Peptides against a protein of PDB entry 8YR4. Designs and how they scored, part 5

Target 1, 309 residues: chain A of PDB entry 8YR4
Amino acid sequence: PRGSPALQLVVLICLGLMGLERALNVLVPIFYRNIVNLLTEKAPWNSLAWTVTSYVFLKFLQGGGTGSTGFVSNLRTFLWIRVQQFTSRRVELLIFSHLHELSLRWHLGRRTGEVLRIADRGTSSVTGLLSYLVFNVIPTLADIIIGIIYFSMFFNAWFGLIVFLCMSLYLTLTIVVTEWRTKFRRAMNTQENATRARAVDSLLNFETVKYYNAESYEVERYREAIIKYQGLEWKSSASLVLLNQTQNLVIGLGLLAGSLLCAYFVTEQKLQVGDYVLFGTYIIQLYMPLNWFGTYYRMIQTNFIDMEN

## One batch from the design tools (peptide; made by RFdiffusion4, then SolubleMPNN)

Design b1_p8_4_s1 (from b1_p8_4, 3 letters changed)
Fold by OpenDDE base, seed 4:
Order: C-alpha cells, then structure tokens, then sequence
Structure b1_p8_4_s1 (fold): chain B 309 residues (1-309), chain A 8 residues (1-8)
C-alpha cells in the first residue's frame, strides 16, 4: 500500500505471521512425536508434562484442523482487514475515476446499474485474488516443499519421494479435473441467468400474460428452463463429487504407501513409534488445505476472468 | 499493470 507506512508494517507483520504458521506446521507434529516417544520410554512425568503443555500451546497457535482456525491465523486475518479495506477502496476509486474518463458514447450505450455491478465484481475479484494467492495457495505450496525437505532429511529420501509423487499427482489431477468441470459450471451459471431472466420477463409482462390467458404456457416454459438448469446443475455437482473422490483416492494411496513404509522402518528399529504418528499427522495436515485447492484454483480463474471484463 | 500497485 503506497503512501501508508502503517499498512506496510501491517503487511510485513502478516508475512511474518505466515512464516510462523509454516514453522508451527512443522513443530506441532514434532512435539506430538516427542510425546509418543516419551510415553513409550516411560519417561519422567516432568519431561512429559512439559512436552504436552508445549504441544497444546503450539496447537493453540496453529489451530486444530479442518474448520479450526489457530490464534496466529486469526490474528493475521484480523490485521489483514485494514489492508483489504484500503486495497478495495483504492481499486473502487480507480475504477470510478476510469469510468468518468470514458466517452459519453460508452455511457449512453450501458445501463448505469450494470456498470456499477461490473465494477463491484471487479473490485471483489482483485481483493479475492490477492487473498487466495497470498494466504491459501502460496502457503500450501510452501508447506508441501517444507514437508518434502523435512521427510527427506529426517526420515529417508523414500519418504520425501512418496510425498513428492503423491502431492504432484494430487495437484495435477486437481487442476485437470477442475479445468474439465469449469465448462459445466459456466453452462450452469448461464442457464441459471437465462431461467431467472425468463421469470422476470414473464412477471414484468403480467398484464399481457393475463390478457391472453397464457399463465399455463409461461409456467410450462419456466418448467422447461428449470429442467434444463437441473440437468446442468447435476453435471456440475457430479463433477465435483468426482473431483473429491479422485483426491481422496490419491490421498488414501499416498497415506497407505507411506504408512506401510513407516511401519516397516519402525519394525526394523530404524524409526521410533513416534515417527509413525508424526508421518500420519503431518500428511493429514498437508492434505487439509489441499482439499480446498480446487476451490481456490477455480476462484483464482474466475477472478482473473472478472478482472479482464 | 496498474492494478498490481495497490497491494503494496
């Protein structure tokens, strides 16, 4: 944010908090490992209690999983509100200024309410795009890279390879299936708008419909539009289920392969029981944000299209 | 190009 050193400092703090979230994503599984090892070794209560307390504190900072926001992420989100409001207002004012620079011929050819609705979509798309890239996509990719490095260094190169292959396959399939389903979603949205337009047109022409006793005809035309919409909605929804199922299969296979390998290394006394728990918890933690990756990818793609319009 | 500028 140019001209606001206070907001620039808030952005730097938010980036620092994002770095802290990445560190917590590594530390929480490590402390959980240590608890399991200390329990296995029948370690002194004082050491166990300290490690458990530290784990719970780190887990409070990180958050508890799917739908649970941590203290750090909540603090980051809170601080970001002011940055987002500044950015939104700046984009709105730039668009509004640009609209005033446009020719009279351009204004006469458009409805003012439609122009404002396009402007509001454009501003929301810019602010949304930033939020999805900076706070969801980039951090998720960073966590994957950190995870691959961590497993390669502290377990074995084979674990890093399994995570790499699984995540690469997951991301690739997510992108490919998301691109494939985008056509069904666009068709659905177009048909939704057409169905709504028919209802509006019929109701605006209510006197004419009554004059001709055409109510049954307009109801039947509306029914046909709904059936056509529902056929596209079904394709959109079924394609989402297929995406989720494909993702779940890749996750399940990756978790199976890595868990079997980890169990084998524990039986060979090359790893501890805590390492098995660390692997499982860390992998599940990597998958939680990835479940939303197809949604983020689609939102990014939509926001780019809405910015070009 | 100008729309990337409001972010910083």
Amino acid sequence: as target 1 above (309 residues)
Amino acid sequence: DDFVIPLF
Scores: peptide ipSAE 0.013, ipTM 0.552, DockQ to the pose 0.025; fails the geometry check
Fold by OpenDDE base, seed 2:
Structure b1_p8_4_s1 (fold): chain B 309 residues (1-309), chain A 8 residues (1-8)
Amino acid sequence: as target 1 above (309 residues)
Amino acid sequence: DDFVIPLF
């Protein structure tokens, strides 16, 4: 935000908090590992209690385990409200200024309410795109890279390779299946609009429908439009289930391969029991944001289309 | 190009 040093400082603090969230994503599984190891070793209560208290505190900062947003994420979101309001207002004022620079002939040919709706969509698309890229997509990709590095350095290159292959396959399949689904969703939305338009046209022409006693005919035409819509809705919904199931299979296979390899290295005394629990916990944590990646990708595409219009 | 500049 140019012109406000206070908001620039808030942006830097938000970036620092994002870095802290990445550190928490690594530390939380490590502290959970340490609890399992201390329990296995029958360690003194004081050491266990300190490690558990530290884990719970880190988990409070991180969030995610109970479906709650973490303290750090909430603090970041709270601080970002002022930045978002400044950015939104700046974009709105630029669009509004540009609208006033347009010719009188352009204004006379358009409905003011349509122009305002386009401007509001444009503002929302730009601010939404930035928010999804900076706070969801980039952090998720960073967590994957950090996870691959962590498993490659502290476990074995084979664990890093399993995570890399699993995440790459997950992301690729998520994109490909999401793009494949977009055709069914577009067809569904087009048929929904056509079904709504038919109902509106029938109701706007109610005098003509009454004059010809055509109510039964219009009801049957509306039923046919609903059946056609439901056939496309089923394809859209079934394609979503297929996406979720494909994602679940990739996760399940990656978790199976890595868990078997981890269990084997624990039997060979190369890893501790806590390392098995760390692997499972960390992999599940990496997958939680990825479940929304297809939604973020779609929102990004929608925001680009709405910005071009 | 001018719309990306107000974000930072």
Scores: peptide ipSAE 0.014, ipTM 0.515, DockQ to the pose 0.023; fails the geometry check
Fold by OpenDDE base, seed 1:
Structure b1_p8_4_s1 (fold): chain B 309 residues (1-309), chain A 8 residues (1-8)
Amino acid sequence: as target 1 above (309 residues)
Amino acid sequence: DDFVIPLF
């Protein structure tokens, strides 16, 4: 934000808090590992109690792993409100000034209420896109990269490879199935609009329909339009269930392969029991934001289309 | 392209 040093400082603090969230995402599983190791070694109560207290405190700072419910995330979101309001207002003023620069002929050809609604959609689209990219997509990709590096350095290259392959497969399937679903959703939305248009046309021509006693005919035409819509809606909804099930299968297979490998290395005394628990907890934590990735990808695509208009 | 620049 050029011109407000206070808002620039808030952006820097928000970036620092994002870095802290990434650090917490690594530290929380490590402290959980240390608790399990201290329990297996029958360590002194004072060391265990301190490690448990530290873990619970770190978990409070991190929150539930969705990146939305932790103390650090809530503090970041709270501080970002002022930056978002400044950005929104700047975009709104730029759009509004540009609308005043447009020719009288352009204004006479459009309804003012439609123009304002397009401007509001444009502004919300820009601010939404930015928020999704900076606070959801980029952090999730960073956590995956950090996870791959962590497992490659502290466990073995095979663990990093399993995580890389599982995450790459998950992301690729999410994109491909989301693009495939977008076709069904577009067809559904087009048929919804056509069904609504038929209802509006029938109601606008109410006098003519009444004069010819054509009420039953218009109801039957509307029923056919609804049945056609429901057939497309079913395909759209079924494709979402298929996406979720495919994602769940990839997660399950990745967790199975990595947990079996980790268990094997623990039996060979190359890893500790705590490392098995760390692997499972860290992988589940990486997958939790990824469940929303298909939604973010779709929102990004919608927001780009709304910005081009 | 120009819209990304005002955010920093």
Scores: peptide ipSAE 0.012, ipTM 0.519, DockQ to the pose 0.025
Fold by OpenDDE base, seed 3:
Structure b1_p8_4_s1 (fold): chain B 309 residues (1-309), chain A 8 residues (1-8)
Amino acid sequence: as target 1 above (309 residues)
Amino acid sequence: DDFVIPLF
């Protein structure tokens, strides 16, 4: 934000908090590993209690597996409200200024209420896109990269490769299936609008419908429109289930492969029991934000299309 | 073109 050093500082603090969230995502599994190892070794209560207290504190800072409910995430979200409001207001004022620069002919040819609704949608799409990119997509990709590096350095290159292949396959399938699914969703939305338009047209022409006793005919036409909509809705919903199932299979296979490998390395005394727990915890933690990635990708695509219009 | 996201 050019012109407000205070908001620039808030952005830098938010970026610092995002970095802290990434660090917490690594530290929480490590402290959980350490608890399991200390329990296995029958370590003294004072060491265990300190490690548990530290873990719970780190978990409080991190929050739940979605990363959205932690103290750090909540603090970031709270600080970001001011930045978002500034950005929204700046975009709204730019759009509004540009609308005033447009010719009288342009304003006479369009309904002012439609123009405002398009402007509001555009502003919401820009601010939404930014929020999804900066706070969901980029952090999730960073966590994957950090996870691959961590497993490659502290376990073995094979673990890093499993995570890399699993996450790459997951992201690729998520994109491909989401793009395929977008066709069904567009068809559904088009048919929803057509169904709604028929209902509105029938109700606006109520006197004509009554005059011709055409009520049963309009109800049947509306029924046909609903059945057509429901057929497209089913395809959209079924495609979502297929996406979720495909994602679940990829993560399940990655978790299976890595868990078997980790168990083998524990039996060979190359890894500790806590390392097995760390692997499982960390992979599940990486998966939690990825479950929403298809939704974010779709919202990003929609918001880009809505910005080009 | 110029919708460089004014993040800064």
Scores: peptide ipSAE 0.014, ipTM 0.519, DockQ to the pose 0.025; fails the geometry check

Design b1_p8_4_s2 (from b1_p8_4 with T3F T5I)
Fold by OpenDDE base, seed 3:
Structure b1_p8_4_s2 (fold): chain B 309 residues (1-309), chain A 8 residues (1-8)
Amino acid sequence: as target 1 above (309 residues)
Amino acid sequence: SDFVIPLF
């Protein structure tokens, strides 16, 4: 934002905090590995206690692994409120000024309430899109890349390849199944609106329905509309279960392949017991934000469509 | 394109 050096500084601090979150995502599994190794080696209590205290402190900074509950993520979210409010207000004012530049004929042809609702959707879609891209999508992709690099450098190229293949397959299947699922969701939403419109029309014409004793007929037409809606809702919900199951299978296969490889390298004394625990912990941590990736991708697509309108 | 620029 060209007009406020204070908000530019807040954006830079938020980007710095995002970088710190990425570093914490690597450090927390490493410190957990070190605890397991120190326990295996029967290391002195002072070294163990320091490493445990450091791990717990890093875990407090990181939070519960979803990137949403840690001290750093909460501080970032808190600082971002001011930036979001400034951006929202700027977009709202730009839309509002543009609406005042439009011809009287354009305003006479549309209900003011529809125009405001389109403007509010547009603003919410822009702000939502930016928030999802900056805070969810880009960080998740960065964590994947960092994870691939980390496993390739500190374990073996085979671990990096397993993570790369699993993450690439996961993302590809998530996109493809989400795009396929979007058809069912659109059909469901269209039928929901049609079902609601029928109920509203029947209730607005209440006197006519009473005059013709057509109440039973309108109830039956509404029942048919609900059954049709529920058939589409079932397809939408079943497609979500299929997505989640497909994702779970890819995660499970990746975790299995990498865990077997890690266990083999531990038996060959090429890796320590702590490295097995690191691998499992880090992979699970990478998968936690990915469970929401299909939701983020769908929200991004919806927000793009709402911005084009 | 113009909407990404207002963040900076």
Scores: peptide ipSAE 0.010, ipTM 0.559, DockQ to the pose 0.025
Fold by OpenDDE base, seed 4:
Structure b1_p8_4_s2 (fold): chain B 309 residues (1-309), chain A 8 residues (1-8)
Amino acid sequence: as target 1 above (309 residues)
Amino acid sequence: SDFVIPLF
């Protein structure tokens, strides 16, 4: 944000908090591992109590996953509100200034209310794109990389490879299926608008419809438009179920392979029981943001298209 | 391109 050193400092603090969230994502599973090991070893109560207290504190800072935001994430989100408002206002003013620079011919060819609605969508799309890229996509990719490095260094290269293959396959399938799904979603939205337009046109011509007793005909045409919409809606919804199921299968297979390998290494006394729990916890933790990745990718794609218009 | 500049 040029011209506001205070907001630049807030952005730097938000980036620092994002780094802290990444550290918490590694530390929380480690402390959980340590609790399981201390319990297995029948360690002294004081050591166990300290480790549990530290774990719970770290877990409070991190949060409970997708349904429960942590203290750090909430603090980041709170600080970001002012940055978002500044960015939104700046984009709105730039769009509004640009609209005033456009030719009279351009303004005469468009309804002012439609232009404003396009401007509002454009502003929302810019702000949305920034938020999704910075706070969802980049952090998730960073957590995956950190996870691969962590498992490769502290467990075995095979664990890092399993995570790498699982996450690479997950991301690839998510992109491919989301792009394929986007076709059905666009067709659905186009048909929704056409169905709505038909209803509006019929209601605006209400006197004419009454004069010709054409009510049954207009109702039937509207029914046909709804049936056509529902056929596209079904394809859009079914494609989402297919995406979710495909994602679930990939994570399930990755979790199975890594859990079997971890169990084997525990039986060989190369890993501790806590390492098995760490692996499972960490993979599930990586999966939680990834569940929304297809939604974020779609929103990014939509926002990018809305910014080009 | 010009819309990325206001973000910083």
Scores: peptide ipSAE 0.009, ipTM 0.587, DockQ to the pose 0.025; fails the geometry check
Fold by OpenDDE base, seed 5:
Structure b1_p8_4_s2 (fold): chain B 309 residues (1-309), chain A 8 residues (1-8)
Amino acid sequence: as target 1 above (309 residues)
Amino acid sequence: SDFVIPLF
């Protein structure tokens, strides 16, 4: 935002908070490991109490289960409101100015309410796309890379390889299945619009329908259109379940392989019991944002289509 | 593409 140094500072603070979230994602599992080790070693209460208190504080900063509920994430979201409002207003004013530069013939040929609705969708798609890319997609990819590096350096190269293969397979399958699913969703939305248009046309012509006593016929045609829609809705919903199940299977296989390997290294006294717990918790933590990746990819794809229109 | 630049 070239017009406000205060908003530029807020953007820098938000980027700093994003970096802090990445650090918390590594530190929280490490402190949990340390608690498990201290409990296993029957360490003094004072050391345990300090480590537990530190863990709970870090967990408060990070949040309880999705990257959206932590103190740091909430603070970032709060600070970003002003930046988003400034950016939205700037894009809206640019679009509005451009609409006024268009020829009178262009305005006379189009319904003004449709043009405004397209402009509002376009603005919302651009601002939404930027928000999803910067705050969800890029951070998730960064966490994966950090996780691969962490496991490769502190455990063994085999753990880094397992995480790399599982994440690569997960991302690839998520993209491929989401693209495949998008065809069913488009067909569903087209049939929904056609079903709705038919209902509107029947209701607008209600006098004609009454005159011909055709109410039962129009209801039956609407029922057929709903059944056709529900057949496409079922395919769309079933494809989502298939995506989620495929993702869960990749996660389960990765967790199984890595947990067996970790357990083996613990039996060989190369790793501690806390390292097994760290591996499991860190992997589950990496998967939580990834469960939404198919949703982010779909939103990105929708926002690109809405921006091209 | 050109609308991404207003963030700076």
Scores: peptide ipSAE 0.009, ipTM 0.576, DockQ to the pose 0.024
Fold by OpenDDE base, seed 2:
Structure b1_p8_4_s2 (fold): chain B 309 residues (1-309), chain A 8 residues (1-8)
Amino acid sequence: as target 1 above (309 residues)
Amino acid sequence: SDFVIPLF
């Protein structure tokens, strides 16, 4: 944000907090490993209690329970409100200034309320796109890269390869199946609009429908439009279930392959019992943000289309 | 281009 050194400092703090979130994503599984190892070794209570307290504190900072955002993420989101408001206002004022630079002939040919609605969508799309890229997509990709590096260095190159293959396959299938699903969703939305338009046209022509006693005919035409919509809705919903099931299958196979390999290395005394628990918890943690990746990809595409319009 | 410049 050019012109406010205070907001520039807030952006730098937010970037620092994002780096801290990445560090927490590595540290939390490591501390959980250490707890399991200390329990296995029957370590003294003071060492165990300190490690557990440290783990719980790191987990409070991280969050990642179902519906619980971490302290660091909440603090980042709170600080970002002022930056988002500044950015939104700046984009809105630029669009508004540009609208005033347009010719009188351009304004006379358009409904002012439609122009304003397009401008608001454009502003929301730009600010939304950046928020999704910076706070969701880039961090998730960074966590994957950090995870691959971590498993390659501390376990074995085979674990890094398993994670790389599983994540690459997951991302590729998520994109491909999401693009495939977009056809069904577009068809559903088009049929929804056509069904709504038919209901509006029937109600606008109420006098004509009454004059011809055509109420039963219009109800039947509306029923047919609903049945056609529900057939497309079913395809859209079934394609979502297929996406989720495909994602779960890739996760399950990756977790199976890596867990079997980890268990084997624990039996060979090359890894500790805590390393098995670390692998499982870290992999599950990497997959949690990836479940939303298809949603982010779709939102990015929608925001690009709304920005081009 | 003009819309990206305000963000940094």
Scores: peptide ipSAE 0.009, ipTM 0.567, DockQ to the pose 0.023

Design b1_p8_4_s3 (from b1_p8_4, 3 letters changed)
Fold by OpenDDE base, seed 2:
Structure b1_p8_4_s3 (fold): chain B 309 residues (1-309), chain A 8 residues (1-8)
Amino acid sequence: as target 1 above (309 residues)
Amino acid sequence: EDFVLPLF
């Protein structure tokens, strides 16, 4: 945000809070490991109580596991409201200024309400794209890289390789299946619009429909349009279930491979029981934001298309 | 290009 030092400071604070969220994503599983180890060792109550209290405090800062947004994420979102409002207003004013620079002939040939609707979509697409990239996509990719490094350094190179292969396969399949399903969603939306248009046209021509006693014919045409829509809706919904199931299979296989390897290393006394719990909890934490990655990818594509229009 | 510059 050029021209407001206060908003630049808020952006820097938001970036700092994003870094803190990444640190919390690593620390929370580590503290949970330490609780399990202290319980296994029958450690004194004071050490256990301190570690549990610290874990719960870190978990409050992180959020995510309780279905609640974390304190750090909420604070970041709250601070970002002013930056988003400034950015939105700046884009809206640039578009509005550009509209005033256009020729009178251009304005006379267009409906003002359509131009404003295109401008509002363009503004929302630019601000949405930035928000999704900065707050969802980049942090999720950073968490994956941090996870691969962490498992490679503190467990073994084989754990880092399992996480790398699993995450790479997950991301690749998520993109490929999301692109593949986009055709079914587009076909569904096109048929929904056609079904709605047919209903509107029949109701706008109500006098003609009554004059010809064509109500039964228009109802049957509408039924056929609904059946055609439902056939495309089923394909769209089934493709989403297939995406979710494919993602679940990749997660399940990665979790199986890593859990078996971790259990083996615990039996060889190379790892502790807490390290098994850390692996399972950290992998599940890495997958939670990834479930939305296909949605973010689609939103990014939509925002690019709406920005080009 | 002109639309990305106001974001920072």
Scores: peptide ipSAE 0.010, ipTM 0.554, DockQ to the pose 0.023; fails the geometry check
Fold by OpenDDE base, seed 4:
Structure b1_p8_4_s3 (fold): chain B 309 residues (1-309), chain A 8 residues (1-8)
Amino acid sequence: as target 1 above (309 residues)
Amino acid sequence: EDFVLPLF
């Protein structure tokens, strides 16, 4: 944000907090591993109690995954509100100034309420796109890379390969199926608007409908529009279920392969029991943000289209 | 391009 050193400092703090979240994502499974090992070794209570207290504190900072935001994430989100408001206001003012620079012929050809609605969508799309890229997409990709490196260095190259293949397949299928389903969603939204427009037009022409005793006819036309909408809604919803099921299968297969390999290495005394728990916990933790990746990808695509308009 | 600049 040019011209506000205070907001620049807040952005730097938010980036620092994002780095801390990445560190917590590695540390929390490690401390959980250490607890399991200390329990297996029947370690002294003082060592166990310290490790458990440290784990719970780190887990409070991190959060519990999808639906439980951690302290660090909440603090970042809180600090970002001021940056987002500044950016939104700056974009709105730039759009508004640009609208005043446009020719009188352009203004006479457009409804002012439609122009304002397009401007509001454009502003929300820019601020949304940015927030999704910086706070969801980039961090999730970073966590995957960190996870691959971690498993390759501390377990074995085979674990890093399993994670790499599973995540690459997951991301590829998520993109492909999300692009494929976008057509059903667009068709649904277009038919929703058309169904709403028919209802509005019928109600605005209420006197004419009453004069011709055409209420039954307008109700039937509205029913047909709803049935057509529901047919497209079903395709949109069914395609989402298919996406989720495909994602779940890839996750399940990756977790199965890695868990069997980890269990085998524990039986061979090459890994500890805590390493099995670390693997399972860390993999599940990587998948929680990835479940939203298809939503983020779609929102990014929508926001790009809304920014071009 | 000018719309990405308000962040920095």
Scores: peptide ipSAE 0.009, ipTM 0.582, DockQ to the pose 0.025
Fold by OpenDDE base, seed 3:
Formats: structure tokens, C-alpha cells, sequence
Structure b1_p8_4_s3 (fold): chain B 309 residues (1-309), chain A 8 residues (1-8)
């Protein structure tokens, strides 16, 4: 925001908090590993209590596995409200100014309420797109990269390769299945609008429907529209279940392969029991945001299309 | 390009 050094500082603080969230995502599994190792070694209570207290504090900062409930995430979200409001207001004012620069002939040819609704959708789409990119997509990709690096350096290159292959496959399948699914979603939304339009048309023409005793005909015509809608809704919902199942299979296979490899290295005394727990907890933590990635990708795609219009 | 600039 070129006009407010205070908001620029808030953006820098938010970026710093995002970096801290990434660090917490690595540290929390490490401290959990250390607890398991200290318990296995029957370490002194004071060392265990300190490590547990530190872990709980880091978990408080991180929050739940989606990251959205942590103190750092909440603080970031709170600080971002002012930036978002400033950006929204600036976009709204730019659109509103541009609308006033348009010719009278353009305004007479369009319903002002429709133009305003398109503008509001456009502003919401811009602010939503930016929020999803900055706070969900980029951080999730960063966590994946950090995870691959971490496992490659501290475990073995094979763990990094497993995570890389699983995440790459997961992302690719998520994109491909989401793009395939988008066809059914568009068809569903088009049929929903057509079904609603029929109901509105029948109710607006109520006097004509009564005059011709056509109530039963309009009800049957509406029923047919609902059945067509439900057929498309089923395809849309079934495609979502297929997406979720495909994602779950990739996660399950990745977790299986990595867990077996980790267990093998623990039996070979190359890794500790805590390393197995670290692997499992870290992988589960990486996968929690990814369940929403298909939703974010779809929202991004929708928001781009809504911005081009 | 112009839409990324308002963030900074």
C-alpha cells in the first residue's frame, strides 16, 4: 500500500508471522520427538517437564492442524483485517471512479443495480483471491518444500523422495480431478439457475396460471427441472467423494511407505522411536491443509474468471 | 500486474 507506511509495516509483520508459522510447523514435531525420546530413555522429570511445557507452548502458538486456530495465525488474521479493509476500499473506490468515467449511454443501457452487484463480486473476488493465495496456497507450498528439505537432510534422501512423490502426485491429482469436477459443478449451477428461473416465472405469471388452471402443469414442469438439477447435483457430489477418496489413497500410500521405511530404520538403530512419531505427526500436519487445496484451487479459478468479466 | 501492486 504505497500510501500508508503503517500498513506496509503491518504487511511486513504479517509476513514475519507467516514465517514464524512455518518455523512452528517444523518445531512442533521436533519437540514431540524429543518428548518420546526422553520418555523412552527414562530421562529426569525436570528435562521431560521442560520439553513438554515447551511443546505445549509451541502447540498453543501453532494451534490445530489447519493452522487457523493458533495464536500466531489469529494474530496474523487480526492484523490483516486492516490491510484487507484498506485494499477492499481502494479497489471499490477505483471501480466506483471508473464507473463514473463511463459514458451516459453505457449507464442507460445497463441496470445500475446489476453493475453494482458485478462490482461487489469483482471486489470480493480480488480480496478473496489475494487472501487464498497469500494465506493458504503459498504457505502450503512452502510447508511442502520445507518438509521435503527437512526429511532429506535429517532422515534420508529416500524420505524426501517419498514426500516429494506423494505431494506431487497429490497436487497433480487434486488439480486434474478438480478441473474434471468443475464441468459438473458448472452444469449444476446452470441448471440450478434455470430451475429457479422457472419457479420465478411461474409465480410472476400466477394470474395466467390460475386463468388456464395450469397449476398441475407448472408443478410438473418444476418437478422435471428439480429432477434434472438433482441428477447434476449427484454427479457434482459423487465427483467430490471421488476427489476426497483419491486424496485419501495418496495420503495413505505415502504414509504407509514412509512409516514402513521409518520403522525399518528404527529397527536398524539408525533412527530413534521419536523419529517415527515425528514422521507420522509431521506428515499428517502437512496433509491437513492439503485437503482444502482443491477447494482453494477452485476458488482461485472462479475468482480469476469473475475478475476477467 | 496492476492488481498485485496495490498489496505493497
Amino acid sequence: as target 1 above (309 residues)
Amino acid sequence: EDFVLPLF
Scores: peptide ipSAE 0.009, ipTM 0.549, DockQ to the pose 0.025
Fold by OpenDDE base, seed 5:
Structure b1_p8_4_s3 (fold): chain B 309 residues (1-309), chain A 8 residues (1-8)
Amino acid sequence: as target 1 above (309 residues)
Amino acid sequence: EDFVLPLF
């Protein structure tokens, strides 16, 4: 934000907190591993109690993953409110200024309420897009890269390869199925608008409908429009279930392959029991943000389309 | 492109 050094500092603090959140995502599984190892070794109570207390504190800072109420995430969100308000106001004022620079002929040819609704959508789409990119998409991609590096360095190159292949396949399928699903959603939204327009037109022409005693006919036409809408809604909803099931299958196969490999290395005494628990917990933690990735991709596409209009 | 500039 040009012109406010205080808000620039807040942005830097928010970026620092985002980096801390990435570090916590690695540390929390490590401390959980250490607890399992200390319990397996029957370690002294003082060492165990300290490690448990440290783990719980780190878990309080982290929260439960994407959409969790972790302290660091809440603090970041709280600090970001002022930045978001400043950015929103600046975009709104720029759009409003630009609308006033347009010709009188342009304003007379358009409904003012439609122009304002387009401007409000445009502003919300810009601010939403930036927030989704910076706070959801970029962090999720960073966590994947960090996870691949971590497993490659501290376990074995095979674990890094399994995670890489699983994540690459997951992301690719998520994009492809989301793009395919977007066609059904567009058709659904078009039919929803057509169904709503028909209801509005029937109600605006209420006197004519009443004069011809056509109420039953208009209700039947509206029923047919709803049935057509519900047929498209079903396709849209079923395509979401298919996406989620495909994602779950990729996750399940990746978790199976990696868990079997980890169990084998534990039996060979190359890894500890805590490493198996770390692998499972870390992988599940990586997948929590990814469940929303299809939603983020769709929101990005919608926001781009709303910005072009 | 021009709308990304207000952040900096």
Scores: peptide ipSAE 0.009, ipTM 0.563, DockQ to the pose 0.024

